# Designs tried in a protein design run: peptides against a protein of PDB entry 3EFO. Part 86

Target 1, 262 residues: chain A of PDB entry 3EFO
Amino acid sequence: SQLADLYKSCETDALINFFAKSAFKAVLHQPLKVIREILVNQTAHMLACYRKNCASPSAASQLILPDSMKVLPVYMNCLLKNCVLLSRPEISTDERAYQRQLVMTMGVADSQLFFYPQLLPIHTLDVKSTMLPAAVRCSESRLSEEGIFLLANGLHMFLWLGVSSPPELIQGIFNVPSFAHINTDMTLLPEVGNPYSQQLRMIMGIIQQKRPYSMKLTIVKQREQPEMVFRQFLVEDKGLYGGSSYVDFLCCVHKEICQLLN

## One batch from the design tools (peptide; made by RFdiffusion4, then SolubleMPNN)

Design b2_p9_5_s4 (from b2_p9_5, 4 letters changed)
Fold by OpenDDE base, seed 3:
Parts: sequence; C-alpha cells; structure tokens
Structure b2_p9_5_s4 (fold): chain B 262 residues (1-262), chain A 9 residues (1-9)
Amino acid sequence: as target 1 above (262 residues)
Amino acid sequence: SLLEELLEE
C-alpha cells in the first residue's frame, strides 16, 4: 500500500533532528517530565500507527518495524538520555545550556552523529586499505579488552585502549613499550611514522572532515577513572544518570504500543 | 545511515 511505502521510506535521521530541536526549544517553557513523556508517546504512536496500518495481522504480537524506522527507538532513547533533558544535579546548568545551543544549530547529519557516535575497532586496521573499518554498535558488549577503539560524535573523539591491548599496537601508536606507559594526558597522537600510526591518523582525519567543530582527542585506558566519561557515549547501554539501555527503552515503548492497540 | 547498517547486520 501507499501508506506502507511511506513508512518504509521514512527518514529517521531527519525525524530525530526535528524532535531534538523541538524538545530542546520546549525545555525553556515546559517541565522536563512533560517533554520526556511527549517524546515517548510520540514514538509509541508512530510505531503503533505503522503496526496497525502496515503490519501483518499474523505478526501482531511482534514489534515489526520497517528498516528506515528501526533506528527511531535507538535515536529517541539517545535523545531522552541527553543531559539537556535530564534534571540530575550532577549535570550543571551550563553544560545543559551548552549542549542545547549546539544541537539547535545542527543539521541532520550533525545531529545523527551527535546522538549516535561512530565507534571503530582500530585494532583491526588494515594498513594497506584506504577504507574505514566497519563501525560497531555503541555498547560495552562490543568492546574487547584486547582491542583499541576510536569513538567520535562530531564534538569529541576518544581513543579507548583495552587493558590487554596488543603491545605492538601500543608501540605503533604511542611509541611506548606497554599499556602502563601510555600517557592519557596527551591530546595528540605522536607522529611515530610507521604504517599503522599513519593509517590511524588518516582515519582520524577523515572523521574530522566536514564536521563544523574540531574534535579534541581524549585517550582513555580501560578501568581508569576517565573511562566513565567514555562510557557515557556508549549510548545503547544504561546511562549513568538513570537513562535506560536501548533494550529497556524498547520494552517500554513496546508496552505503550500494545496499550494503544488494545 | 550508519546506524541503519549496524542494525541490519
């Protein structure tokens, strides 16, 4: 049907941009609780409408989404977990104001990257390839103690080192003999000059391209205190300040959808 | 989008 085609062709990245800006505008004159409820309700209604009008009746018990809308719950959860929409005392008013202003000026591509970072397994780099490694989902479950990962959201860039990262890669990137010797206070990678180092620098350059802001690099060692900041960007996981994991959020939305369809 | 690709795989 024409309606089914419409849902299948939905541009979720444009929707999240719209919802983000709308919500971030509304925080100036509406309670956060109300805004959050509206966002959840809107998500549920959109998905319920699709299920009612486009989904097969035989699959009524399953949450079936078109490919273009599968990312909507993910993005929406990320939006709901953003500091602008949280009232936790641990988050300063200045930080909320800052991020609010940033998002209000973001285009669709910028907001997409902002709400869902790019997480790359750098330890899998092929020094002979000009292609970026395949990104992984932003969850701790996708990290490896033996791995090295680069995360970027358009504003920040992190290089995460597993406690068991290969010494040869550590030496290749930092020119130090071991994980313990890595200085996490540096904001620039040394120009070691080997192929692996050059490839990593190239990748970082590509990620930086066409972004309106220069991303500061933060080097993070697994199990050190600064890793907590990094983990906040693993947006599919449970948030530090009460935000739900993607799975939990999906369950919540599914419950509301069922209620709407009863 | 990148996320769409990740969810499909």
Scores: peptide ipSAE 0.135, ipTM 0.804, DockQ to the pose 0.853
Fold by OpenDDE base, seed 5:
Structure b2_p9_5_s4 (fold): chain B 262 residues (1-262), chain A 9 residues (1-9)
Amino acid sequence: as target 1 above (262 residues)
Amino acid sequence: SLLEELLEE
């Protein structure tokens, strides 16, 4: 059907960009609560309409999405969890204003990375390979105490180090003997010169080259205070300031879809 | 997209 074709051809990344800009514009003259409700409603309606008109009947527990829209609820939740749309006193007006302006000028590709960061398990790097490691889901569940991860969202870059990170990797990256010796005040990696260090720098360079803004590097040790900031970029997890996990959001959307279809 | 790839895993 024509409708089915429309949904299948829908570009979620463009939709998120549109919704983000629309919402971020609306915050100037609409209550945050209303804006958030509209976004959730729009998400539910879009998915409900698809299910109703394009999908075969299925169990309520099943959410059938076209390939082009599979990421919609994920990104929508990320949007809803952005500081611009959160009504919390802990979030400064300046931060909200800053991010609002940033997103208002972002292209589709930039907004995708901004709302859903790239998280790379760099501890799995093969120095003999030129391939970038496969990204993992932005959730704490995908981290490991033995791992080292690079996170980038187009504006910030984090190097997260597990408390049990391999000493050989620490030595390779930082030229120090142990986790405890890593200086987290550094904003640049030392030029150690070994293959692992060079490969990491190469990866960082590749990520940076694709972005319009220079990303500041923050080195984060697990269980230290700065990790709290890092965790806010694990967008599939429950947010510190009231944002839902992806799973919780899906439950919410499912409930609303069911209500619309019944 | 990157996320699409992640969701397929």
Scores: peptide ipSAE 0.144, ipTM 0.812, DockQ to the pose 0.907
Fold by OpenDDE base, seed 4:
Structure b2_p9_5_s4 (fold): chain B 262 residues (1-262), chain A 9 residues (1-9)
Amino acid sequence: as target 1 above (262 residues)
Amino acid sequence: SLLEELLEE
């Protein structure tokens, strides 16, 4: 059934692509508030329908969703937190227009990565492995002050350095002795030539592969001002411009679901 | 998707 297909995890990417394009089209003729409400309502409706038709009876006081269904609210929250759907004066019209145009032309794979970035703990790299490190969820809670993380969303690439990043890794990547010596103004990694550096470059190449746009690299030090830009891509956290965390959004959706089912 | 994998872990 169409309903069963809708709740397949593999189709969530397509669904968010659809909602994104629909919403981004609607911003031209509908108030943002209305668009946002529609998206939340649609999310709640779909999940309520799942609960009603696919899930075993459960208490209304709790939201019981399989992990596959949790993907939808995550993506939807990411969409709602996109600058195109945020009415903030801090966001330029040009930026909104740019991202709107980009998303309107994105395929399913592109939009998936765009709304939910890939965050890789590169401090765990095995230089002998050709596999990418396992990605972590896009939240500050998954970062480590001792870690180094690479984030990519198809448009931007960030190399985030914890304040306590291992000096040996810093040396390996940047050929400098310490965190303090890293130049964050650079947009390219130096050609250090050691195995770790080469592996990182390879990973970056893989991430860049099959992406329609060349991603600019931004090096970010933890606790420095530019980190705020990076944090915007930790999409499960509370947004800088009024966006909710995933947890908060889930609570909101839960409330809506209860209203729909009662 | 990556997100699906992350949520399933």
Scores: peptide ipSAE 0.131, ipTM 0.803, DockQ to the pose 0.756
Fold by OpenDDE base, seed 2:
Structure b2_p9_5_s4 (fold): chain B 262 residues (1-262), chain A 9 residues (1-9)
Amino acid sequence: as target 1 above (262 residues)
Amino acid sequence: SLLEELLEE
């Protein structure tokens, strides 16, 4: 059905772009609370309609959504957690204004990446492969203390290093002997010249390719202060400023869906 | 898309 097609990722990408721009326009003349409620209601309504017309009947008490239905709420939660839609004193007006303007000019592909970053386990790189490593979900649960991850959202690029990152990889990337020797103030990776370094640079180049903005690289060590900034991009987790985890949001939406279907 | 693939896993 046409409705079912709305939950395809490509169409959802367009929807989130639309919702984002609509919401970000609305913040100029509507209270944030109202905007947020509208977005939640729209999400619930769309999913309710899908469930009613396309999905098999399920118990209202069960938080079971088909996988195809999960894409929209993930994006919507990401949108709701964006600083533009958060009324917190910790978020500067300038930052909200900046991100608002950015999103207002973003295409579908850009907004997709912006709201749901690409998180790559680069510690699993095959230097002989031209394929990018498979992305993982943007959640702390997908990180590993032994791992190295690259996160990109079209504006920022983070290289996250676990406290137990392999020294061999650290040396390969940074040409330093250990985690402790990594300088997190650097904004560029050194040109070490080994296959792993070259592969990583290639990946970074691919990610940067066709992006309208040059992504600033931030090197993040696990358990250091800058990691807090990085964690804000793990959009499926609970937000720092009152944003819900995906699971929590899904529960909220589910409740509203049930109300609509009853 | 990527997100769809991730959610299916």
Scores: peptide ipSAE 0.113, ipTM 0.798, DockQ to the pose 0.683; fails the geometry check

Design b2_p9_6_s1 (from b2_p9_6, 5 letters changed)
Fold by OpenDDE base, seed 4:
Structure b2_p9_6_s1 (fold): chain B 262 residues (1-262), chain A 9 residues (1-9)
Amino acid sequence: as target 1 above (262 residues)
Amino acid sequence: SSYVAIELE
């Protein structure tokens, strides 16, 4: 199944949009630590209420999420890990201001994609299909050294190449014989003209459709320095600047829920 | 109503 279907517009999408805008507005008046605590607390409170009033009895070790909000934690974690809410000196004021302003003007669909990117296994493309490949979870664990992945968040687009990417695909996309020959300084794919290249370009076009901003393409080779930028968009993983993994965040939320219910 | 149960450590 398409991950896009799992993360389609729903109550969670609206909520995360609201929380994002609320939090980003609050940044001007409240400490980041307080904002983060409020977001976590509110998340836990909502889920605690559900567990108390709606969910069937379950083991204390289980986190119970309503189906309508089953992806709330992952989005919330993404929000918490956004540079606007991170108190790190490595993040410039300009970058925070830029992303803050962007999100403040985003609709539900835009913010959904912004906080949780699409990660598509391009190496699995069917050149005869106009459908997007099934998205995978934004985690390094879902990548493959033999794979090629396209990541897009509405602002940036990355083409990630595994160190063992198939030479035939590399040839098809870049018209070069091997991984080593790929020029990562390019921001546009070459006009190779074969069916695979054309299909990839079409997919990129579809992703770009109806997005308010033109996404710049960055070519990323696995294990090269620029990959670090790409990895920051693997939002379910541990963040570079102290953000939690999705799993760790779930544990955190669960603990807080238990505290509320005990 | 349906829900998802996630087992945590």
Scores: peptide ipSAE 0.197, ipTM 0.846, DockQ to the pose 0.661
Fold by OpenDDE base, seed 5:
Structure b2_p9_6_s1 (fold): chain B 262 residues (1-262), chain A 9 residues (1-9)
Amino acid sequence: as target 1 above (262 residues)
Amino acid sequence: SSYVAIELE
């Protein structure tokens, strides 16, 4: 199923907003390690209680999530991987302070997008369709060298281009003949004027709508240095600064639940 | 209540 459908059917967005603000407030008077432990513990306890009291018997290899919190782990992992909660010297104090302040003022919708970005396969656009492309999971595994993807988290917008992205799309978007000719220093797409370009701009506009901050556009070529920054927003993957992948986090949570129930 | 089962390998 599509990620968008998952988020619409649950109340996890409200929980994450609460947990995020609570945690980000706590960083002022609690050690980060303790805060992270509390978050994981709370997650495990909630899910353990559900499994114990509400869920049908299941295999030990299965993590059972109530429908209302089916995306809780992925959001929680994103929260735990946020720079504010990571005790890494590579993360500047300024960045921590900045993101902390941002989240403290975010509503539910804002924090939802912030912690789990939209990743849209732009290369699949049908210029005759008025529908937005369905978002894919924020993982490298969902990218393709032949693809073009737009990522947005309410603060940043990235246009990622695979090394083998279609020349016709490159021409349509940038009015250049090839991948190599794309100027990644630009922060605005050129006004090419063709239907594909117009549709992409429309999509970008829609994404920008209802967001309190103007998102800066960054053009990212696969395998170039700036891609490293982009990859940090692939939140289901392993983080650069020691954050777990979504799968790893699920395993962690599952183990904690089992420990609570045994 | 409905639930989601995630298989962990």
Scores: peptide ipSAE 0.194, ipTM 0.845, DockQ to the pose 0.651
Fold by OpenDDE base, seed 1:
Structure b2_p9_6_s1 (fold): chain B 262 residues (1-262), chain A 9 residues (1-9)
Amino acid sequence: as target 1 above (262 residues)
Amino acid sequence: SSYVAIELE
């Protein structure tokens, strides 16, 4: 099951918006460590309450998530890994202030996309179909060296190309013969005019639609230096500045739930 | 009432 489909059936979007704004307000008068602890505790308490009062008996090794909060942990982890809640010197004060202000004004839909980007496998596009490709989980494990992916979080848009991307797709998108010929300094795709190019442009347009900010396009080649920036948006992976992977966070939450209940 | 179980251990 794709996260996007799962999220549509839950209440997590409103909760994350609330938690984000609450936390980002709290940074003005509370230590970051305390704020992070509160967020983890709140997550654990909510899930512990469900397990205690609503869930059927299960193995101790299993984390039980209610249907309405299936994706709460992944979004909570994304919130915890946001630069606003980190005190690393590598993160500028200006960047933290900027993102704080952005989130404080975001609606539910905007914050949802901001914390968990859309990652689309555009190499699988069917030019005969008007349907958008299904989003994949934001993890390196879901990428393919043979694939081309579009990532968007409402502020940034990335076109990621695997080192083994099909030459025909490269030709279709960039009108160049190979991966090596792609100019990553461009911020606009050329108007090649073929069906694949037109469909990609359409998808990009749809993603940009109804977003309050114009997303600048960054073209990223796998294994090149700029890919490091792109990987920061693979939010289910381990963070660059000490943030946990989604799996690690689940283990952490589960441990805390067990401590609360046992 | 529906839930998801994730095996962690």
Scores: peptide ipSAE 0.197, ipTM 0.847, DockQ to the pose 0.638
Fold by OpenDDE base, seed 3:
Structure b2_p9_6_s1 (fold): chain B 262 residues (1-262), chain A 9 residues (1-9)
Amino acid sequence: as target 1 above (262 residues)
Amino acid sequence: SSYVAIELE
């Protein structure tokens, strides 16, 4: 059907860019609550239309997404959890204004990365590989105390180290004997010169490539204070300021879809 | 038409 073809051709990254800019423009003349409701409603309506007109009958307990929009909900939740759309006293007006301005000038690729960061398991690096490691979902559940992860959202870059990260990797990256010796005040990795260090630096370079802003590197040790900032970029988890987890958001959207169709 | 079904508990 023509509708089915429309959904097949739909690009989620373009949609989220549009929704983000539309919402961030609307904050100037509409209440935040209204904007959030509109975004959820739009998401539900789009998916309800698909379920009604394009999808095969399914159980009520299942949320049905077209393949082209399978990541729409997660991006939409990230948008909803952005500080620009949150009315919390802990978030300064300056921070909201800053992020609003940033997003208003972002292209499709920029906003995609901004709302959903790339999280890479660096501890699994193959020094002989020419490919980037496969990204994992941005959730604490995907982290490991034995792991080292690189997170980037186009503006910030974090190197997260588990408390039990391998000493050999720590030595390879930082040229120090243990986790405790890592200096988290550094913003640049030392040029150790071994294959692992070189590969990591190459990966960081690739991530930085074609990005409009230079990403400052922040070294984060698990269970130290700066980790709290890092965890805010694990966008599928529940937000610090009351934003929903991805799973909770899916349930919310599903409920609204059911209300629309029943 | 390819789709993804997510089971919600």
Scores: peptide ipSAE 0.232, ipTM 0.857, DockQ to the pose 0.913

Design b2_p9_6_s2 (from b2_p9_6, 5 letters changed)
Fold by OpenDDE base, seed 1:
Structure b2_p9_6_s2 (fold): chain B 262 residues (1-262), chain A 9 residues (1-9)
Amino acid sequence: as target 1 above (262 residues)
Amino acid sequence: SSSVEIELS
């Protein structure tokens, strides 16, 4: 199942907003290690309580997630991997301060998108449809060398192109004959005027709607250097600065739940 | 990396 469907069935968006603001306030007077431990502990306690009081008996090896908290772990992991909660020399104090202030003023919808971006398979667009394509999970495993994907987190927008993306789509979007001819220095898509181009522009417009900030567009070619920046937004993958993958985080939470219940 | 089985209820 796609995350978008899971999110619609859960009630964690407000909770994540609260946890984020609480944690980002706490960094001013508590060690990062303590803050991270508290967040993991809170996650584990919530899920342990559910398992103890609500869940049907199951194997101890299974992590049981209530319907209302289906996506809590993934968002929590994204929060834990945010630069504000990381102490890495590669992350400047200014960057941490900037993101802290941003999140402190974000509403529920803004923080949701910020922590877990939308990743849309643009190569699957139906030019006759007015609906957005279904978002895929933010992981490299969901990308395709033959695909074109749009990623947005409310602040940044990326158009990622696989090395084997269809020449027809390249022509449709950029009005150039091949992948090699795409200029990645562009921050705007050309107005080609064909149905596919218009549909893509419409989608980008919808994504930009109701967002407080204008998202800068970055065009990214697979296997080129700028792709490394793009990969930082694949939040379910292992983090560049030591953050866990979603799978690893689930294991961590499961372990703590077991400790609480034993 | 290790994996866990997840049951959604």
Scores: peptide ipSAE 0.049, ipTM 0.667, DockQ to the pose 0.113
Fold by OpenDDE base, seed 4:
Structure b2_p9_6_s2 (fold): chain B 262 residues (1-262), chain A 9 residues (1-9)
Amino acid sequence: as target 1 above (262 residues)
Amino acid sequence: SSSVEIELS
């Protein structure tokens, strides 16, 4: 059908860019609550239309998404959880203004990365491969105490270290014998010179390529205070300032879809 | 056309 073709042609990254810019423009003249409701409503309507017109019959307990929009809800949730759309006094006006302006100028690729960071399991690196490791979902559930993860959203870069990170990797990256010896005040990785370090640096370089902003590196140790900042970028989890987890948001969207279709 | 079905509980 024509509608099905439309959904096939839709790209979530383009949609989220559009929604983000539209919403961030609207914040100047509409209440945040209204904007958030509109975004959720639009999401639900699109998906409801798909279900009604394109999807095969399914149980009411199932949410049906076209492939092109299979991650639309998660991106939408990320948008909704952005500081620009959060009505929290903890977020300064300047910060909202800053991020708003940033997103307003972002291309599709930039905004995609901005709203949903890359989270890379660095501890699984193949030093002989030039390929980036496969990204994992941005959730605490995907972290490992034994792992080392690199997170990047186009503006910030975090190197997260589990409390049980392999000493050999720590040595390889930081040239220190243990987790406890890592200096988290560092904004640059040391020039250790071993293959693992070089590979990591290369990956970081690749991530930095084509990005309009230089990403500051923050070293984060699990269970230390700065980890809280890192956790905010695990966008599928429940937000610190009242944002829903991805699962909760899916449930919300599903309920709204059901209401639309009843 | 392909779709993704997500079971919500």
Scores: peptide ipSAE 0.039, ipTM 0.730, DockQ to the pose 0.890
Fold by OpenDDE base, seed 5:
Formats: sequence, structure tokens, C-alpha cells
Structure b2_p9_6_s2 (fold): chain B 262 residues (1-262), chain A 9 residues (1-9)
Amino acid sequence: as target 1 above (262 residues)
Amino acid sequence: SSSVEIELS
């Protein structure tokens, strides 16, 4: 159908960029509650239309997404959880203004990365391979106490270390004997010079490449205070300031779709 | 059209 073709041609990254900029512009003259409702309604309406006109019949407990929009909800949830759209007193006006202005100037690729960070399990690196590790979903459930992960959203870069990170990797990256010896105050990795260190640096370089801003590196140890900041970028989890997890958001969208169709 | 089905609990 023509409608199905329309959905196939839809690009989620472009949509999220548009919605983000539209919403961030609207915050100047509309209540946040209204803006959030509009975004959810638009999402639900689009998906409801697809379900009604394009999707095969399915159980009521299932959410049906076209392939071209399969990631729309997750990105939309990330947008909704952005500080610009949150009315929490814990978030400073300056921070809201800053991020608002940033997003207003972002291209499609930049905004996509900004709203949904890249999370890489670097503990799985094969120094003999030039292949980058596959990104994992931005959730604590994807982390491992034995793992080391690199997170980047185009503005910030975090190197997260599990409490049980392999000593050999710690030695390779930081040239220290153990997790406890890692200095989290540093913003640059030491020039250790071994293949693993070089590979990690290469990956970081690739991530930094073609980004409009230089990403500051923050070293994060699991269970230390700065990890709380890191966890805010695990966008599929529940937000610190009341934002929904991705699962919860899907449920919300599903309910709204059902309301539109029933 | 191809679609993804997500089961919600």
C-alpha cells in the first residue's frame, strides 16, 4: 500500500532530529507538559496508523513497529528524558539552555548519537582484529562487573570499569596493577604503548572523528560516586529525574495506541 | 511491509 511505502521511507533519525528541534523550540512558548504530550501523541498516532493500515493482526499485548521506525520509541523516550524537557528543579536553567542550544544546531547524525549513546564493550577487543566491537544497548543490564565499557554521545566520553575488571586489561590500559590503583581524575589515558592500549585509543579516535565537539574523557569506576553521572547516559534505564525506562515507555505508547484504535 | 513485534508484559 501507499501508506506502507510511506512508512518504509521514513527515517527515524531524521524524525527524532525534527521532533527534538521542534520540541526544544516550543519550550520557549509552551508548557513542558504539553510538549511531552504532543511528542507522545505524535509517536502513538504514527504507530497506530501503521498498526491499523499496514500491520498484520496481532495480540493486544504486542506492539507492532515498522522496520523503518522500530527505534523511534527508544529515541523518543530519550528525547523525552532530556533535561530540556524535564521540569525538575534539580536541573539547572543553565544546563537546559545549554543542551537546548546544542541540539538546535545538531545534524541528524549528531542528534541521533546525542540522544542514544554508543556503548562499546571494549573488554572484548581483539587486538589482532581491526573490527570494532558491536555496540550494546544503553542499559545497566548490559554492563558487567568484569567488563570495561566505553560510552560516547558526541559530547562526553566515559570509560567505565567494572569492579572485577580483568587486571591484565587494567594493566594494559592504565599501567597499574589493579582496579584500586586507577586514578579517575585523569582525562587522558596513559601512553602505555601495548597493542590493547593502542587499539583502545584507536577506537576512541574513531568515535571522536567527525564529531563537532571534542569529547572529554571521564574515567568511571563502578560503585564510585561518578558512576551516577555515567548511569544517566544509560538511556534505556529509568531516569534519575523521573524519566521512564524504555520498557515503561513502550508500555505507555502501546496503551496510547490502543486508546486510539479502540 | 516488514515489522517488528514486541511483546509487552
Scores: peptide ipSAE 0.047, ipTM 0.758, DockQ to the pose 0.908
Fold by OpenDDE base, seed 2:
Structure b2_p9_6_s2 (fold): chain B 262 residues (1-262), chain A 9 residues (1-9)
Amino acid sequence: as target 1 above (262 residues)
Amino acid sequence: SSSVEIELS
């Protein structure tokens, strides 16, 4: 169908860029509550339209997404949880202004990465492979105490280390004997020179490539205070300032879709 | 076009 073709050609990354810029422009003249409602409604309407016109009948407990927009809800939720669209007093006006300006100038690729970071399981690196590790979903549930993960959103880069990270990897990356010896104040990895270190550096370089901003590296140890900042970038989890988890947002969208279709 | 079904609890 013509509609199906439309959804097939739809690019979620372009949509989120559009929605973000539209919303961030709107904050200047509309209440935040209204903006958030509009975004949710738009999301629900698009998906409702697809369900009505393109999808086969399914159980009420199922949310049906076109393949081209399968990640639209998660991106939308990330947008909704951005400080620019939050009215919490804990968020400074300066921070909102800063991020607003950033996003307003971002291209599609930039905004995609900004709203949904890459989270890479570094502990699974194949030093002989030229391919990047497959990114995992940005949720604590995807982390492991035994793992080492690199997170990047185009502005920040984090190297997260589980408390049970393999000592051999720690040695390979940091040239220190153990997790406890890792200095989290450093913003650069040492040039250890082994294949693993080189591979990691290569990956970091690839991630940094073609980004408009130089990403500062932050080393994060699990269960240390700085991990709190890192966890804020696990965007599928529940937000600190009232933002919903991805699952919760899906439920919200689903309810709205049902209301539109029933 | 293919669709993705997400089960909601």
Scores: peptide ipSAE 0.039, ipTM 0.727, DockQ to the pose 0.867

